# Peptides against a protein of PDB entry 6B4J, part 140

Target 1, 315 residues: chain A of PDB entry 6B4J
Amino acid sequence: DITMQWYQQLQDASMQCVLTFEGLTNSKDSQAKKIKMDLQKAATIPVSQISTIAGSKLKEIFDKIHSLLSGKPVQSGGRSVSVTLNPQGLDFVQYKLAEKFVKQGEEEVASHHEAAFPIAVVASGIWELHPRVGDLILAHLHKKCPYSVPFYPTFKEGMALEDYQRMLGYQVKDSKVEQQDNFLKRMSGMIRLYAAIIQLRWPYGNRQEIHPHGLNHGWRWLAQILNMEPLSDVTATLLFDFLEVCGNALMKQYQVQFWKMLILIKEDYFPRIEAITSSGQMGSFIRLKQFLEKCLQHKDIPVPKGFLTSSFWRS

## One batch from the design tools (peptide; made by RFdiffusion4, then SolubleMPNN)

Design b1_p21_4_s3 (from b1_p21_4, 11 letters changed)
Fold by OpenDDE base, seed 5:
Structure b1_p21_4_s3 (fold): chain B 315 residues (1-315), chain A 21 residues (1-21)
Amino acid sequence: as target 1 above (315 residues)
Amino acid sequence: MEELKKIREELQKKLKELQEQ
C-alpha cells in the first residue's frame, strides 16, 4: 500500500529526528536545559501569536520563524536565541515548530475554524523554505489524525485497547477515553488546517515555485476517503470539514472533474454514510447533506469564512 | 502522478457504472 508506505516513511523520519536531538533533551547540564527551553519558546511562541488581526503582524511572525530556522539570532523572552547555541538546536526547533503548527490545528482551529487560514499560510510559507518542517508537520498530523493520511488504524493481536484508541487519535488519560464530541472537534481542527495548507501560498514568497504539498494532495485525500468504508460520524464530519475549507479551491482547480466527484459523493457514497449513521449522529450527517445539496443546486462552493483577502494583507 | 491517475480512472469507472444504472 503506497499510502501506508508514505505514512511509515514520515513517521520514521520523525523518529530519527527525535533521536538526533536526544542529547539536548536528555541533558542534565543546566546550560543545555536553559538552551532547550529558550529554543522551545522561540519555536512555539510565534506560532501561538498567529491571529486574524493584521497581515503585517503575520509577516513579522513569519520573518521571525524563518530567521530562527536560518540560524539567525531572534529575540525571545528578552533574550537572544539561536539554533547555533547547540549542535542539535536546528533539528529540535524544526520538530517543535512542526508539532506546534499541528497543535494549533488541534486546539485553536478546533475552537475557531477561521483561525485555520492565518496558521496555514504561515505553515505553507515556512514549508516552502524549509521542506523538513513540512515533512515533520505531516508526521505529527498523521500521528494525531490518521484520517488526514487517510487510513484507519487496525487492532492488532496483543495490542492494548488504550493503545489502539490512541492510534485512532483519541486521548486516553487515567484509563479514560476522550468523549466522542471532543475527539471529533480536535480531528475537525486538524483536517481544516490541512485543507487550508494545501491551497494557500505565502504571498511574499517565490510564487513561481510549485506548492510543496498542494491541491493534488487534496484530490488524493478525497479519492482515498471514497475508496474506504465510511466510519460512523467520523466520515460525515471530516468530509464536510474538508469540503467547506478547500471545496472552492478544488472546484476552481479541477472544474468538471470536481463536480463529477461531488455527484459521486452525493449519489454513491452518501447513502453508505446514511446506512451507518445512528439517530444520535444525525447532526453531522444532516450538515453534510445540506452542504452537498446546496453546492450541487447552486453549482458553486462558497469561499470559506476566514479566507484571507487582499485587505488583510494591506493591514 | 501515477497514483492520481489510477484514482481518477477508478472514479471515472464508478461514475460510468452509476450512469448505466
Scores: peptide ipSAE 0.035, ipTM 0.656, DockQ to the pose 0.062
Fold by OpenDDE base, seed 1:
Structure b1_p21_4_s3 (fold): chain B 315 residues (1-315), chain A 21 residues (1-21)
Amino acid sequence: as target 1 above (315 residues)
Amino acid sequence: MEELKKIREELQKKLKELQEQ
C-alpha cells in the first residue's frame, strides 16, 4: 500500500531526526541544557503568537521563524538565539517547530476553528522554504491523527489496550482513556489545520512555484477515505471538518469531478455511515448530512469562516 | 500521480454503477 509506505517513510525520517539531536536533548551539561531550552522557546513561542489580529504581525512571526531556520540570530526571551549554538540545533528546531504547528491544530484550532487559517498559511510558507519542516509536520500529524493519512490502526496480537488507544489517537493518562468528545475535538483541529495548509500559500513567497503539499493531497485524502469503511463517529466528524475547510478550494480546483465526488459521498458513502451510527452519535452524522444537502442544493460550498482576505494582509 | 488516477477511475466507476441502478 503506497499510503502506508509514505506514512512509514515519514515516521522513519522523524525518528532519524530525533536520533540526530539526541546528544542535545540528553546532555547533562548546563550550557547544552540552556541552549536546548532557548532553541525550544525560539522555535515554539512565535507559533503560539500566531493570531487573526493583523497580517503585519503574522509577517513578523513568519520572518522570525524563517530567520531562525536560516541560521540567523533571533531574539527570544531577551537573548540572542541561533541554531548555530549547537551542531544539532537546526534539526532540533525543525522538529520542535513542526511539533508545535501540529500541537496548535490539536489545541488552538480544536477550540477555535478560525485559527486554522493563520497557522496554516505560516506553516505552508515555512514548508515552501524548508521542506524538512513540512515532512516533520506530516510525521507529527500522522502520528497524532492517523485519520490524516488516512488509515485506521489495527489491534495487533499481544498489544496492550492502552497502546492501541494511543495509536488510534486517544490520550491515555493514569490508565484513563480520553473522553470521545475531547478526542474528536483534537482530531477535528488537526484535520482542519491540514485542510487549511493544503490550500494556502504564503502571499510574500514565489507563488509561481507549485505548492509543496497542495490540493492534490486533499483530493487523495477524500478518495482514500471513501475507499475505506467508515469508522463510527470519527469518519462523519472528520469528513465534515475537511469539507468545511477545504471544500470550496476543492470545488474550484476539480469542478465537475468534485461534484461527482460529493454525489458519491451522499448516495454511496453516507448510507454506510448511517448504518454504523448509534443514536448517541447522531450529532456528527446530522451535521454532515445538513452540510452535504445544503452544498448539493445550492451547487456551492461556502468559503470557510476565518479564511484570510486581502484586508487581513493590509492590516 | 498514478495512484490518484486509479482512485479517480474507481470512484467514477462506482458513480456510474449508482447512476445505472
Scores: peptide ipSAE 0.029, ipTM 0.643, DockQ to the pose 0.062
Fold by OpenDDE base, seed 3:
Structure b1_p21_4_s3 (fold): chain B 315 residues (1-315), chain A 21 residues (1-21)
Amino acid sequence: as target 1 above (315 residues)
Amino acid sequence: MEELKKIREELQKKLKELQEQ
């Protein structure tokens, strides 16, 4: 399966990246530890500062991240920090930055869906300039949310149940699996972030270039989801999340083909979701139903709440 | 990275085939 090969290659690249900076991460030297912490803060703090407040602030954050990745010194925690402070500094920063973007999907977007857009536009812009960061974003995303690939992890002989649960994206702590609502919330955040990334371009970049991971991947994702058996609660939840965030963009891009896909979802795939939906899981199902019915009735998909407008960029 | 590029190209091809369907 080509999709699984892609997944594995991204995971392998991510693992190789970790091995590359192992010297920095495992160093007992006080100076190396200091550098590591400074680099980690420099990579992650700007991402945490991303907000819906002003386009100018978002630009400053972007410029800071880009400067760091470009080997320029940046101010972090009152200190000048550069990836050149350690031979493994760039790899480490790229990895931690990518990890942080996905974590913002998992945490911030999960709680505040509108936060997907400012995070995604920065991630997209950084990905355009730093492709390795993009690959690492995918690697982190796919590992935490296999449904973003998409695939459903299978239980293998000899696998511990907890490891299988982790492969499915659940957090397992002290032999306690995460509650389904929290799991779905995190998965939703990551899918929403992904759906935003694939449609957004950094407005101050070279827009003539092809999006490094554009809407074609969104179309692929939908096609692959529809070719898979639905998973109880998960499919209805994430399909809604995806369509709510990028449905308008897909509609504009694929036009008639998009509507054919939406009809296929409503008429062929939706009954399959219904068939596996228990009475306790009707919330996600009903939400998807109402969304599909509304979109088909109005022949329109609304622009998602939080979508960045020209007024945002003038602020 | 080269292998990943090939896979992406294959995926794009598959996607195009799906679009022609």
Scores: peptide ipSAE 0.019, ipTM 0.511, DockQ to the pose 0.078; fails the geometry check
Fold by OpenDDE base, seed 4:
Structure b1_p21_4_s3 (fold): chain B 315 residues (1-315), chain A 21 residues (1-21)
Amino acid sequence: as target 1 above (315 residues)
Amino acid sequence: MEELKKIREELQKKLKELQEQ
């Protein structure tokens, strides 16, 4: 399976990255620990500062992240910080930055769906300039949300139930599995972030270049989902999230082909979702139903709430 | 039903093409 090979290659690259900076992470030296903490803060704090408030602030954040990844000194916590402070500094920063972008999907976007767009446009722009960060974003995303690949992890003989639950994306703490609503909320945030990344370009980059992970991957994702049997509650939730965020962009890009796919979803795939939906899961099902019906009736998919406008970039 | 089958086949073909790039 080509999709599973791609998944595994990204996971292997991520693991190799971790091994590369192991000396920095495991160091007992006080100076190395200080450098590690400074680099971690320099990588993660700017991402936490991303907001929907002003385009100028977003540009400052982008420039700071790009400067850090380019080996330039940046101000963090009142200190000058550079990846050149340690031979493993760049690999560590790339990994932690990518991890933080995915965490913002899992946490911030999960709670505030509109936050997907400013986070995604920065991530897309950084990915264009630093492809390794993009691969690491995918690796982190795929590990936390296998539905972003998409694939369904399988239970293997001898596997602990808790390990299987973690593979499915559930958090398991003190032998207690995460509640379904919290799980779906986190998965929704990550899928929404991904759906935003694949459609957004950093406006101050070289727009003549091909998007490093563009809408063709959105088309691939939908095609793969439709070739899989639906999962109870999960498929209805994430399919809605994906289409709400990138459906308008896909409609514009693929036109007639997109509408054929949407009809296929409504007439062929949606009944399969219905067949596995329990009475307690009707919320996600009804939401998807209403969305599909509205889009087909109006022959339009609305621009998602929070989509970045020209006025945002002038602020 | 035949139309839906064709659409599915087209999507599967497109998926394969994207995976080979």
Scores: peptide ipSAE 0.024, ipTM 0.633, DockQ to the pose 0.703; fails the geometry check

Design b1_p21_4_s4 (from b1_p21_4, 10 letters changed)
Fold by OpenDDE base, seed 3:
Structure b1_p21_4_s4 (fold): chain B 315 residues (1-315), chain A 21 residues (1-21)
Amino acid sequence: as target 1 above (315 residues)
Amino acid sequence: KEELEKIRKELEEALKKLLEE
C-alpha cells in the first residue's frame, strides 16, 4: 500500500530526527539543558502567539520563526537564542516547531475552529521555506490522527488494549481512556488545520512556486476516505470538518469533478455511514447530511468562517 | 449505479496518479 508506505517513511524520518538530537535531549549538562529549553521556547512560543487579530502580528511571528530556522539569532524570554548554539539545535527546533503546529490543531483549533486559518497560513509559509518542517508536521499529524493519512489502525493479536487505543489517536492517562467527544474534538481540530494548510499560501512568499503540500493532497485524502469502509462517528465527523474547511477551495479547483465526488458521497457513501451509525451518534451524521444537502441544493460550498481576507493582511 | 461506479473508478485512478507523483 503506497499510502502506508508514505506514512511509514514519514514516521521513520521523524524517528531518525529524534535520534539525531538525542544527545541534546538526554544531556545531563546544565548548559545543554539550558540551550534545549531556550530552543524549545523559541520554537514553540511564537506558534502559541498566533491569533486572528492582526495580519501584521502574524507576519512578525512568521519572520521570527523563519529567522530561527535560518540560523539567525532571535529574542526569546529575554535572551538571544540561535540554533547554532548546539550542533543538534536545528533538528531539535524543526521537530518541536512541527509538533507545536499539530498541538495547536488538537487544542486551539479544536476549541476555536476559526483559529485554523492563521495557524495554517504560517505553517504553510514555513513549510515552503523549510520542507523538513513540513514533513515533520505530517509525521506528527499522522501519528496523532491516523485519519489524516487516512487509515484506520487495526487491533493486532497480543496487543494491549491501551496501545490500540493510542494508535487510534485516543489519549490514555492513568489507564483512563479519553472520552469519545473529546477524542473527536481533537481529531476535528487536527483535520481542520490540515484542510486549511493544503489550501493556504503565505502571501509574502514567492507564490509562483508550487504549494509544497497543496489541494491535490486534499483530493487524495477524500478519494482514500471514500475507498475505505466508514468508521462509526469518526468518518462522519471528520468528513464534515474537512469539507467545511476546504470544500470551497476544492470546488474551485476541481469544479465538475468535485461535484461528482460530492454526489458519490451523498448517494453511495452516506448510506454506508448511516448503516453503522447508532442513535447516540446521529449528531455528526445529521450535521454531515445537512451540509451535503445544502451544498448540493445550492450548488455552492460557502467560504469557511475565519477564512483570511485582504482586510486581515492590512491590519 | 453505473454512473456511481464510473465516478468511483475515476477517483481511484486519480488517487493512483497522485500517489505516483
Scores: peptide ipSAE 0.030, ipTM 0.705, DockQ to the pose 0.723
Fold by OpenDDE base, seed 1:
Structure b1_p21_4_s4 (fold): chain B 315 residues (1-315), chain A 21 residues (1-21)
Amino acid sequence: as target 1 above (315 residues)
Amino acid sequence: KEELEKIRKELEEALKKLLEE
């Protein structure tokens, strides 16, 4: 399976990255620990500062992240920080930055769906300039949300239940599995972030260049989902999240083919979702149904709430 | 324009496969 090969390649690259900077992360030297913490803060704090407030502030954040990744010194915590402070600094920063973008998906976007867009446009712009960060974003995303690949992890003989639950994306702490609502909320946030990334371009870059991970991956995702048996509650939830965020962009890009796909979803795939939906899981199902019916009736998918406008970039 | 046409063709083929399966 080409999709699973791609998944594994990204995971292998991510694991190799971790091994590359293990000297920095495992060091007991006080100076190395200080450098690690400074680099970690420099990589992650700017991402946490991303907001919908002003385009000018978003540009400042982008420039800071780009400067850091370019080997330039940046101010963080009142100190000058550079990836050149340690030979493994760049690899570490790229990994932690990518991890933080995905974490903003599962936390910030999960609770505030509109936050997907400013985070995604920065991530997309950084990915364009730093492809390795993009690969690591995918690796982190795929690990936390296998449905973003998409694939459904399978239980293997001899596997512990908790390990299987973690593979499915659940958090398990003290032998307690995460509640379904919280799980779906986190998965939704990550899918929404992904759906935003694949459609957004940083406006201050060379927009004539091909998007490093564009809408063609959105189409691939949909095609792969439709070729899979639906998973109870999960498929209906994430399919809605995906289409709500990037459906308008897909419609504009693929036009007639998109509508054929949407009809296929409604007429063929939706009954399969219904067949596995219990009475207690009807919420996500009904929401998807209403969305599909509305879109097909109006022959339009609305621009998602929080989509960045020209006025945002002038602020 | 050419790239869009290529993508559209690929999508049509992919859709056709999905409809046939």
Scores: peptide ipSAE 0.029, ipTM 0.685, DockQ to the pose 0.098
Fold by OpenDDE base, seed 5:
Structure b1_p21_4_s4 (fold): chain B 315 residues (1-315), chain A 21 residues (1-21)
Amino acid sequence: as target 1 above (315 residues)
Amino acid sequence: KEELEKIRKELEEALKKLLEE
């Protein structure tokens, strides 16, 4: 399976990255520990500062992240920080930065769906300039949300139930599995972030370059989802999330083919979702139904709430 | 591009089957 090979390659690359900076992370030297903490803060704090407030502020954040990744010194916590402070500094920063982007999907976007767009446009822009960060974003995303690949993890003989639950994306703490609503909320946030990344380009970059992970991956994702058996509650939830965020962009890009796919979803795939939907899961099902019906009736998919406009970039 | 075209073809075939039912 080509998709699973791609998944595994990204995971392997991520693991190799961790091994590369192990010296920095495991060092008992006080100076190395200080450098590690400074680099971690420099990588993650700017991402946490991303907001929908002003385009100018977003540009400052982007420039700071790019400067850090380029080996330039940046101010963080009142100190000058550079990846050159340690031979493993760049690998560490790239990994932590990518991890933080995915975490913002998992936490911030999960709670505030509109936050997907400013986070995604920064992530896309950084990915364009730093492809390794993009690969690590995918690796982190795929590990936390296998549905973003997409694939459904299978229980293997001899596997512990908790390990299987974690593979499915659930958090398991003290032998307690995460509640379904919280799980779906986190998965939704990550899918929405991904759907935003694949359609957005940093406006101050070279737009003539091909998007490093563009809408063609959205089309692939949908096709793969449709070729898989639906999962109870999960499929209805994430399919809606994906279409709400990137459906308009896909419509514009693929036109008639997009509508053919949407009809296929409604007429063929949706009944299969219905067949596995319990009474307690009707909320996600109804939401998807209403969305599909509205889009097909109006022959339009609305621009998602929070989409960045020209006015945002002038602020 | 080749992969995308394959996906498009698969979707078209699926749609055709649906319309024939």
Scores: peptide ipSAE 0.030, ipTM 0.701, DockQ to the pose 0.062
Fold by OpenDDE base, seed 2:
Structure b1_p21_4_s4 (fold): chain B 315 residues (1-315), chain A 21 residues (1-21)
Amino acid sequence: as target 1 above (315 residues)
Amino acid sequence: KEELEKIRKELEEALKKLLEE
């Protein structure tokens, strides 16, 4: 399976990255520990500062992240920080930065869907300039949300239930699995972030270049989902999230083919989702149904709430 | 049914092409 090979390659690359900076992470030296913490803060704090407030602030954040990744010193926590402070500093920063982007999907976007767009446009722009960060974003995303690949993890003989739950993307703490609503909320945030990344380009970059992970991956994701048996509650939820965020962009890009796909979902895929949906899970199903019916009726997919406009970039 | 099957096939083919790129 080509998709699973791709998944595994990204996971292997991520694992190798961790091994590469083990010297930095495992050091008992006080100076090395300080450098590690400074680099971690420098990589993650700017991402946490991303907001929908002003385009100018977003540009400042982008420039800071790019400067850090370019080996330039940046101010963080009142100190000058550079990846050159340690031979493994760049690898560490790239990994932590990518991890933080995905975490913002899992946390910030999960709670505030509109936050997907400013985070995604920065991530996309950084990915364009630093492809390794993009690969690591995918690796982190795929590990936390296998549905972003997409694939459904299967239970293997001899596997502990908790390990299986974690593979599915659930958080398990003190032998307690998270509630389904919290799980779906986190998965939704990550899918929404992904759907935003694949459609957005950093406006101050070279737009003539091909998007490093563009809308073709959105089309791939949809095609793969539709070729899979639906998973209870998950498929309906994430399909809605994905289409709400990038459906307008996909419509513009694929036009007639996009509408054919929506018809296929309505007429062929919905019955399959319905067949596995319990009465207590009808909410996600109904939401998806209503969305698709409205879009088909109006022959339009609305621009998602929070989409960045020209006025945002002038602020 | 035939039209839906055609659409499904087209999507599948498109997926294969994208994965080969």
Scores: peptide ipSAE 0.031, ipTM 0.717, DockQ to the pose 0.720

